# Peptides against a protein of PDB entry 6FRK, part 117

Target 1, 411 residues: chain A of PDB entry 6FRK
Amino acid sequence: NEEVLNAMLKEVCTALLEADVNIKLVKQLRENVKSAIDLEEMASGLNKRKMIQHAVFKELVKLVDPGVKAWTPTKGKQNVIMFVGLQGSGKTTTCSKLAYYYQRKGWKTCLICADTFRAGAFDQLKQNATKARIPFYGSYTEMDPVIIASEGVEKFKNENFEIIIVDTSGRHKQEDSLFEEMLQVANAIQPDNIVYVMDASIGQACEAQAKAFKDKVDVASVIVTKLDGHAKGGGALSAVAATKSPIIFIGTGEHIDDFEPFKTQPFISKLLGMGDIEGLIDKVNELKLDDNEALIEKLKHGQFTLRDMYEQFQNIMKMGPFSQILGMIPGFGTDFMSKGNEQESMARLKKLMTIMDSMNDQELDSTDGAKVFSKQPGRIQRVARGSGVSTRDVQELLTQYTKFAQMVKKM

## One batch from the design tools (peptide; made by RFdiffusion4, then SolubleMPNN)

Design b2_p16_3_s3 (from b2_p16_3, 9 letters changed)
Fold by OpenDDE base, seed 2:
Structure b2_p16_3_s3 (fold): chain B 411 residues (1-411), chain A 16 residues (1-16)
Amino acid sequence: as target 1 above (411 residues)
Amino acid sequence: DLLKLLHEILLELSKL
């Protein structure tokens, strides 16, 4: 039994190391899991694999919990949020994402660019803020980030803003001058929260980076960026361990909407390749698909039209990055779609929709759309010409539709 | 039911 446990723990430890979990944390996890597993209970015919997976899951959940309650902004108060992190961590983009998140929730939100080091930092912030309709402050002429941050915070406090986000300079390396500048800004503006932004793609460097920031500035929150389909997220465990601060949000792409509140259980489930069924349910519920009683009734009756397929394709396109959605399904590894394959899959989906845009209501609303086309082959040629595709592409679409319609009849 | 349909659509789209 101990040999079987050790073999299974070795596989899990290998997978966690491949997921960018720090080697010290993996060793500690292995010891904690060994101490938590009763070998006598493993003898009683319980599924040893499920027991080990549950013990690993439980210990990973503890590693993501710093035991400190996350800071939350107070409604009707002026909350100053300072962002810190290396250049290329996605810090500036994350400031805009967080501002947009609070704005969409009805908070009076603004952005301050106190990055004087990077050429075009203020232009980038201004572009992002303008696109999101978020008020912003910054200077093209002031070079002292303390002055810009102080003036911007004072301005937006006087204008009764509730969320005041300050973006600071990043550097390519951990430099003492960067930390001194961050401390000067923090001392001047007295932020209610300091958010460390970390790139998940830096792998094993996450611990050393997160520690260097925590040792110099009072980091109270962490945001992990670049948790796209390829970033296994193990660096997030290292960030929590080093900063002793909760992860509050994750960035899942380059779009302003590719930003979500951190949920421990879904994150650990995804890290273990168990998928995120709960997050998939949440994303489906956010589409308000339950308001489509007509579709639910059709599905109950085994009815599925080309229009119903088109509507589901629109819903899939609204759920966000296709790789991320697939990665929420158990048995789809994070590596299942390369970034190239995601854009290609979305282009294929759009091509299928464009073919359907050339169909008429009789074709779209038929409960046997494939039979409508088989009875009158001239319809295939019309749709092919209308959408600029081959007759073969239309036949492939109809074959796909027939598969889905047969599946719905078996539900 | 809708979740199962979306799952199967996603699964078939992943094979394309």
Scores: peptide ipSAE 0.110, ipTM 0.779, DockQ to the pose 0.061; fails the geometry check
Fold by OpenDDE base, seed 1:
Formats: structure tokens, sequence, C-alpha cells
Structure b2_p16_3_s3 (fold): chain B 411 residues (1-411), chain A 16 residues (1-16)
């Protein structure tokens, strides 16, 4: 039994190391799992694999929970949120994402650019803020970030803003001058929360970076960025361990909407390749598909048209990055889709939609669309010419449609 | 039902 446990723990430890989980945390998890597993219960014929998976899941949940309650803004108060992090961490983009998140929740939100070091930092923030219709402050001439931050915070306090986000200078290296500047800004504006922004793609370097920030600045919250299909998420555990601060949000892509509140259980489930069914349900509910009574009624009757397939492809395209959606499905690992494969899959989906755009209403609205084309092969040639594709590509689309229509009849 | 359909569509698209 101990040999079987050690073999299974070795596989889990390998997978966690491949997921960029810090080697020290993987070792600690291994010992905690061994201590939590009753070897006598493993002898009694319980599914050893399920027991180990459950123990691993519980210990990963504990590693992501610092035991400290996350700071939350108070409604009707002026909440100053200071952002800190390395250059290239996605800090400036994350400031805009957080501002947009609170604005969509009905908070009076603004942005301050206190990055005087990077040329074009204010223009970048201004562009993002203007696109999202978020009020902003900054200077093209003032070089002291303390002055800009203080003036901006005072201005937005006087205008009764509820969420005041301050973006600071990043550096390429852990420089003492950066930390001194951050401390001077923090002392001047007296932030209610200091958010450390960490790039998940740095892998094993996440611990050392997060620790360097925590040792110099009173980090109270963490945001993890670049959790798009390539980042294995293990760096998030390193950030929590080093900062002893909760992850409050995650950045999941380049779009302003690619930002979500951190949920421990779904995150660990995804990290283990168990999927995120809850997150998939939430994304489906955001589409308001339940408002399509006509589609629900067709599905209940086992009816599925080419138009219904087209509408589902549009819905899939609205759910966000295809790699993230697939990574929410149980049995699809986060690594199943490389960035190249995601763009290719989206291009394939768009190609299928372009073929259907060349179909007529009789073809699209038929309960047996494939049979309409099989009875009149000239339709395939028309659609192929109209969409600029081969007759084979149209036949492949009709073959996929037939599979889906057969699945709907079995529901 | 719709979630199951979307899941099956995503599964088939992942095989393409």
Amino acid sequence: as target 1 above (411 residues)
Amino acid sequence: DLLKLLHEILLELSKL
C-alpha cells in the first residue's frame, strides 16, 4: 500500500511540477498528503486513486488559502487601491480590468497613472480608460509619482469616487529604488489595499519575485495574470505562500473582460485537469440562453437545424478564449490547446460559419438539413462556390451537423 | 440540455 501511494504521489508531484508549482510546495504537499491518508482505509478496498486525488485536492486548497480574509471595498466610501508589480506582469492592463469590473458592478471608479518611468505609460492607461469610459488622471510633465498619485487621489476623493486605482512604475529587476518609490507613494496616498500583480508565466520564479515584493511592501492582495491556456497556474500557489495574501482576481487573457474573481475550488479543479463545470455553467448563464425558449423547445422535441448549429457556434465564440472553455470541460487538460491550436480552432469554427452563411433559409431551417443536401447535390456545389470552399468542406460540415442532430435526438 | 449540447459541440470541435 505504501509503494502504491508513493507511486501515485510521484505522478501527482510530477504533474504539479509540470504545472509550475514550486518544488518546496510540492514537497510539503507530498508530506501533508501522506499524513492525511489513512493507510488502513486504503487497505479496505476503497478506490485508492480517488482517495489520493481527494487528499491532493484538499492540500492544494489549503496552499491557495492564506487563512486571511480578502479585503473588499466598502460601498459609499472612498477606497484607494494601489497596484504594485514588475514591468511586463500585466499590472497596467489589470488596473483597467479591475476598474472596468467595479464600474460594471455600479461603482464610481477611476484610474491614476503614477508611472513616470515608462515612456507612454500614461498614453497606454488613457487609451485603455477611454475605451472602457473610465475617468483617469496622470501627467505628461510631472516626474514625481508621489505628486501625481497624491493629486489624483485628492481630485477623485473630492469628486466622491468610490474606487480609486493607482498604477505605479514597474521595473525589469528587483531594484531598491523601485521599492523606495513604492513606499513613498504608499505613505503619501495611504491606500486601503495594496495589490501585487504577478505573471503566472514566470513559473518557478514566482516565489522569489512575490517574496521580494512582500518583504518591502505591505502587499494585502494578489492578482495573477496570463492564466490563458499556456500558464499552468502553479505560480499562483507560490504567490500565496510568499505573500501570505489571498488571490482576489485572475486575468485570463488580453481582453478587458478576461478578468474574474478568484474561486479556490474551480482553480484547483482546473489545475488537476478535473475541469471547471461551475465556471462553464456561469459562462453559459452569462449568454442568457434560457431566454431562447424556442431553442429549448426544439431540443426537447429532438429537433436540431443548421441554423441552431450556427447559433451554438456563435454562443461558443462569445464564451471567450476557446482554450479556456475546453479547459473547463472535465478530461481536457489546460495543455490540450496551444495558442496556435486555439487560433486554428477559432479559424475552423469561423470557416464553418462562413459555409453556413452561403446556405438559404430552406437549408438552414430544415429539421433534416443533411438530407436536403443529399437529395439535391447541386446545393453543395452552390454553397461551396458561395463560401469559397471545396465541396468536400461542405460535406464535412454536413457530417458534423448530422452527428449533432443525432445527439440531440438521443437527449 | 443546452449545456450538454454545448459540451458535445465543444468535444467534437476539439477533435477537429
Scores: peptide ipSAE 0.127, ipTM 0.794, DockQ to the pose 0.059; fails the geometry check
Fold by OpenDDE base, seed 4:
Structure b2_p16_3_s3 (fold): chain B 411 residues (1-411), chain A 16 residues (1-16)
Amino acid sequence: as target 1 above (411 residues)
Amino acid sequence: DLLKLLHEILLELSKL
């Protein structure tokens, strides 16, 4: 039993290291899991693998819990949120994402660009803010980030803004001058929350980076970015361990809405390749698909049309990046789709929809759409010409539809 | 039911 436990723990530890979990945390987790597993309970014939997975899951949940309640903004108050992090961490993009998130929730939100170091930082923030209709402040002439931050915070306090987000300078390296500047800004504006933005793609460097920020600045919250990439998110555990601060949000893409509140259970489930069924349910519920009682009734009767397939493709396109959605399915890791394959898969989905846009209502609404086309092959040629595709592409679509229709009949 | 359908659509699209 101990040999089996050690073998399974070795596999889990390898997978966690490949997921960018820090080697110290992996060692600690291994010992905690060994201490939490009663070897006598493992003798009782329970699925040993499931017990070990549950113990690992429970210990990972503890590693992302700093034991500190996340700061939350107070409605009707002026909440100053200072962002800190390295250049390339996605800090500026994350400021805009957070501002947009609160604005969509009916908070009076604004952005301040106190990044005087990077040429075009203010233009980038201004572009993002303008596109999202978020009020912004910054300077093209003032070089002191303390002055810009102070003036911007004062301005937006006087205008009764509820969420005041301050983007600071990022450097390519941990420089003492950066930390001194961050401290001066923090002292001047007295932020209610300091958010450290971390790039998940830096792997094993996450701990050292997060620690360097926490040792210099009173980081109270963490945001992890680039979780849509090859980053398996193990660096998030390192950030929590080093900062002793909760992860409050994650960035899941390049779009301003590719931003979500951090959920511990779904995140650990994804990290273990268990998927995120809860997040998939939430994304499905956000589509308000419950209003499609007609589709639910058709599905109960084993009916599925080309139009029903088209509507589901539209729903999938609204759920966000295809790689992210697949990563929510158990057994489909985040690496299942390379970035190249994601764009190709979305292009394929859009191509399938474009083919269906050339179909008529009789073809789309038929409970046996494939048979409609098989009985009259001239329909395939018409649709192919109308959509600018080959007759083969239309036949491939009909083959795919037939698979889905057969699946619905078995449900 | 709808969640199962979406899951299977996503699975088939992942094979394309």
Scores: peptide ipSAE 0.133, ipTM 0.796, DockQ to the pose 0.060; fails the geometry check
Fold by OpenDDE base, seed 5:
Structure b2_p16_3_s3 (fold): chain B 411 residues (1-411), chain A 16 residues (1-16)
Amino acid sequence: as target 1 above (411 residues)
Amino acid sequence: DLLKLLHEILLELSKL
């Protein structure tokens, strides 16, 4: 029993290390799991694998919980949120995502660019803010970030903004001068919350970087970015451990909507490769697909049309980033979809839909759509010309449809 | 049923 436990814990520890979980945290987790598992209860015929998974899950949940309540903005007050983090962490993009999140929740939100070091920082923030219709402040002439931050905060306080987000400089090489500048900005604007933005893709460096920020600036919240890529998010555990601050949001892509409140259980489930079935169910329910009684009844009868496939493709496109959705499916690790593969998969899906846009109602609504095309090959040529694709592309679509229609017949 | 269909569509799209 102890050998089986040690073997299974070794597999879990390997998977956590491959997920960029810090080696010290993995060792501590292994010891905590060993101490939490009563070997005598494992003798009672309980599924040893489920017990170990549950113990590991419980210990990972504790590692993500700093024991500190997350700061929340107060409605009707002026809440100043200062962003700190390295250059390339996604800090500026995350400022815009957070501003947009609060704006969509009916908060009067604004952005301040106090990054004077990076050429085009203000133009980038201005571009993002303008696209999202978020008010912004910054300067092309002022080089002191303290002056810009102070003037911007004062301006937006006087205009009764509720959420005032301040983006700061991220520097790679001059760590001391960056921290001094951040302290001067923090002292001048007196932020209600300091948010550390961390790139999940930096792996084992997450702990040291997060600690360096916490030791210099009173970090109260963490946002983890780039969880749409190969980053399994193990670095997030290191950031929480080092900062002793809660993760409040995660960035899950490049779009302004690719931003969600942090949920511990779904995150740990994903980290373990268990997927997020609950979050997938929630996303499906948000689409109100269960209101399509006609589709449900067709599926029960083993009927599936090209139109039904088109509608499901539209629903998939509405669920958000394809990488995020796949990463909710058990056995699809976050590694399965590189950022390149997401855009390519979406482009392929859109191409398939464009081919179907050139089909007629008789073709779309046929319970045997593939047979309609096989009986009259001239239909394939018509659809190919109408959609600007090859006859091969139409045949590949019909092959894919036939697979789905056969699957529905087996349901 | 619908969730299973969406899952299988997503699975096949991931192989493309």
Scores: peptide ipSAE 0.133, ipTM 0.792, DockQ to the pose 0.062; fails the geometry check

Design b2_p16_3_s4 (from b2_p16_3, 10 letters changed)
Fold by OpenDDE base, seed 4:
Structure b2_p16_3_s4 (fold): chain B 411 residues (1-411), chain A 16 residues (1-16)
Amino acid sequence: as target 1 above (411 residues)
Amino acid sequence: DELIRLLKILQELSEL
């Protein structure tokens, strides 16, 4: 039994190392799992594999928990969030993603570019901020990041901004000059939160980098980027261990919407290849699908209307890119939607919703919407004209609805 | 077909 346990633990350790989990953490986890598994309980005929997986899962959850409550912004206050991290970590992109996330939640959010070192940093931030309609501050002439950060923070405080995000300079290497600049900026603006942005793709280097930042600045939060790539996210555990700070968000792609609150259990499930069922459930629950009980009851009765389909499309649109949702399901790889198909899929959904916006309540609330349109073909022409689409596009929507309604009736 | 799959998945998840 001990040999079998050691063999299984070796496979788990190998898989965790291949997932970019730090060698020290993998060793510690191995010992913790070995100590948590009672060999006597393993004799009772429980699936040894399931028990080891559960013990591994439980210990990984503990490794992602720093034992410190994540900082959260206070509504109606001026919350200054300073971003720190290496060049290429996705820091500037992540500032924009976080700003957009809070803006979409109804926070008065702004961005400050205090990166004076990188040519075009301010132009990149402006471009991202303008696309997202986020107010921004920075300078083309001021070279002192402390002055830019201070002036920008003061400006946005005076304008009663609730979320003030400060992007700082990154460097290619850990340079003492970078850390001194970061300390000077932090002392000048007195941030409520310092966010370390880490690239997950750096693998085993995550611990050393995260530690170097924590040893120089009071990192209170971590954001992990590039989890859409080959990085399985094991570096996130290293960041938590080194910074003793919670992961607050993850970056899951290149789009401004490719950003989500960090959730421990879903992340560990994904890391173990179990899929992110819980994160998908939580995304579904965050949609305030209070109407889902009513929908579930209708679905149990085999009832599905065009309005019910419209509401589901609104929910999908709130969940963000369809690929992210599919990539959360075990066995649906991230490659299932090529990047080109996501924007097209969202545009298709929006087109379908626009067609339904031209329908009347009788058409939307009919338990057999397709039959309403089939009995009176003039309705198709009306809806097509109202939505600026072809009669074919309306027929395609009704065909999709019919497929859904048939699927619901088979449940 | 992807949308049908997602709605099915969302439903299966709401039943969990």
Scores: peptide ipSAE 0.007, ipTM 0.412, DockQ to the pose 0.027
Fold by OpenDDE base, seed 3:
Structure b2_p16_3_s4 (fold): chain B 411 residues (1-411), chain A 16 residues (1-16)
Amino acid sequence: as target 1 above (411 residues)
Amino acid sequence: DELIRLLKILQELSEL
């Protein structure tokens, strides 16, 4: 029984190392799991695999819990949030994502660019902020990040902003000059929260990076970025262990909506390849897909229209990156859509929707939409002209719809 | 089961 336990623990340890979990944390987890498993209970014919999986799950949940309550902004107050992190961590993008998240929740939110080191930092922030309709501050002439941060914070405090996000300079490496600049900015603006932004794709380097930031600045929150289908997220455990600070959000892609509150249970389930059924249910519920009950009923009856297909494309587009949705489902491999294929797939869906926008209700609501077009080929030419596409593109859409409608009839 | 069915349907739609 001990040999079987040790063999199964070795497989779990290998899988966690392959998931970018730090080797020290994996060793500690192995010892904790081994101590938590009663060998006598395993002798009683209990499913040894389920017991080990449950013990591993409990220990991983403890590794992402720093025992510290996450900072939350206070409504009707001025909350200053300072961002710190390396260049390429997604820090500037994450500032915009967090600002947009709070703006959508009805907070008066703004952005400050205190990155004077990177050429075009202010232009990048301004572009992101303008696209999201978020007020922003920065300078093209001031080179002191302390002055910019102080002036921007004062301006937005005077304008009664509730969420004031300060983006700081990032460097390619941990440099003492970066940490000194961050300390000077933090001392000047007195932030209510300091957020460390970490790239999950750096694997075993996560611990050393997170520790270097925590040892120099009072990091109170962590945001993990690049948790797309390729990043297994084990580096997030290293960030929590090193910073002793909670993960508050995760960045799941490059879009401004590719940002979600961190949930421990879903994250650990995903890390173990168990899928995130809860996060999927929550995301489906947030989309107000109550209108999908009517679709599910139609699909149960083998009915599928071009309108039903259009509504599903809208739902896919609202859910965001489709690779993330698939990566939340047990048994859908993480490899299913590369980021390049996802943007292309979304552009393809949008093109198909634009073709359907030129269809009439008789065409959209027909239980055999392809047959409506086959009986009257002049409809294809009308739709093609209305949508600015070729007759071939309309025929391709109808071919796709026909394949799908045939599949629904077999379900 | 219905959610998994819907998701399979959405997947198949995205592959089209």
Scores: peptide ipSAE 0.011, ipTM 0.461, DockQ to the pose 0.109
Fold by OpenDDE base, seed 2:
Structure b2_p16_3_s4 (fold): chain B 411 residues (1-411), chain A 16 residues (1-16)
Amino acid sequence: as target 1 above (411 residues)
Amino acid sequence: DELIRLLKILQELSEL
């Protein structure tokens, strides 16, 4: 039994190392799991694999819990949030994502660009902020990040902003000058929260980087970026261990909506390749439940229209990257959609929606849409002309719809 | 179960 346990723990340790979990944490986890497993209970015919998976899961959950409550902004207060992190960590993009998240929640949110080191930093922030309709501050002429941060914070405090996000300079390496600049900015603006932004793709370097930031500035929160379908995110465990600070959000892509509150259980489930059913339920529930309940009810009755298919395409488009949705389903490999196929798949969905936008209500709401078009072939030509596509493209859509409608009738 | 069904439908839509 001990040899079998040690073999299974070796496989788990290998998988965690391949998931960018720090080697020290993997060793500690192995010892903790080995001490938590009662070998006598394993003799009683319990599924040894499930028991080891549960013990590993429980120890990973402890590793992402720093035992410190995450900072949360206070409604009706001026909350200053300072961002720190290396260049290329996704810090500037994450500032915009967090600002947009709070703005969508009805917070009066703004952005300050205190990155004077990177050429075009302010233009990039301005572009992101303008696209999201977020108020912003920065300078093209001021070179002192302390002055820009102080003036911007004062301005937005006077205008009664509730969320004031300050983006700082990053560097390619840990440099003492960067940490001194960050301390000067932090001392001047007195932030309510300092957020360390970490790139998950840096793998085993996550611990050393996170520690270097925590040793210099009072990091209170972590955001992990580039948790797209390929990043297993084991570096997040290293960041929590080094900073002793909670992960508050994760960045899951390049879009402004590719940003979600961190949840421990879903994250660990994904790290172990168990999928994220809970995050998928939450993401489907954030898509207005009322429209989905009506669909589920129609599906229960074996009814599926072209309009119901159109509404599903709208839901897919709102859910963001389809690779992430699939990566939330247990047993779907991360390789199911290459990055090139995702934009192409979204373009295909938009093309199908454009074809359906040229359909009339009688065609869209028919329980047998394909039969409506087969009885009157002139409808196919009308829709093809209206949408700027071939009659073949419309026939392909109707063939797809017919396959779906047949599946729904078998459900 | 209903969510998994919806997801299978969405998956098949993406393969098209």
Scores: peptide ipSAE 0.009, ipTM 0.444, DockQ to the pose 0.071
Fold by OpenDDE base, seed 1:
Structure b2_p16_3_s4 (fold): chain B 411 residues (1-411), chain A 16 residues (1-16)
Amino acid sequence: as target 1 above (411 residues)
Amino acid sequence: DELIRLLKILQELSEL
């Protein structure tokens, strides 16, 4: 039993290392899991795999929980949020995402660019802020980030802004000059929260980077970026372990909406390939799919048309990155999270929709669309010519639809 | 649950 446990723990440790979990945390987790497993309960014929999975899940949840309550902005107050992080961490993009998140929640939100080191920093922030209709401040001529940050914070305080986000300079390396500049800015503006932005794609370097920031700056919150299929998310555990600060949000892509509040249980479930059912439900509820009630009613009656399939492809396309949706469904592996597979999946859905755009109402609204085409093969040739595809592509779509309609009839 | 079921089915369709 101990040999079997050690073999299974070795596989789990390998998978966690492949998920960019820091080697020290993996070792600690292994010992904690060993200490949490009752060997007597494992002898009684309980599913050893389920017990180990549950113990691993529980210990990963503890690694993501710093035991400190996350800072939250106070409504009707002026909340100053300072962002810190390396260049290329996604810090500037994350400032815009957080500003947009609070703006959508009805907060009076603004952005300050205190990055004087990058010649294009203010233009980049201005472009992002203008697209999102977020008020912004910065300078093309002032080189002191303390002056820009102080003037911008004072301006937006006087204008009764509730969320004042300050983006700071990044560097390519951990440099003492960067930390001194960050401390000078922090001392001048007296932020209510300091947010460290970490790139999850740096893998095993996450611990050392997060520690270097925490040792120099009073980091109170963490945001993890680039969780868009290349980063397996294990770096998030390293950030919490090093900073002793909660993860408050995650960045899941390049779009301004690719940003969500951090949830411990869904994140660990996703990291283990168990899916994120809660995040999927939340994302679906945010889409206000009023049309889902009519679909749910049809599905309950075992009715499914080619039009119903088309409408569902439109809904999936509206949900944003298809890879993120798939990665929320239990049983879909992390391999579907790659950016390459997203574009290919979206192109495939768009191709199927283009085929259906060449169908008529009789074909689309038939409760047995495949049978309409099987009775009159000339319809397949018409649709193929209309959509610029082969007759085989149309037959493949009809085969897919038939499989779906058969599954719906069995529900 | 029904939406997750629908998404799974739509995905099985996208893999065919």
Scores: peptide ipSAE 0.011, ipTM 0.469, DockQ to the pose 0.098

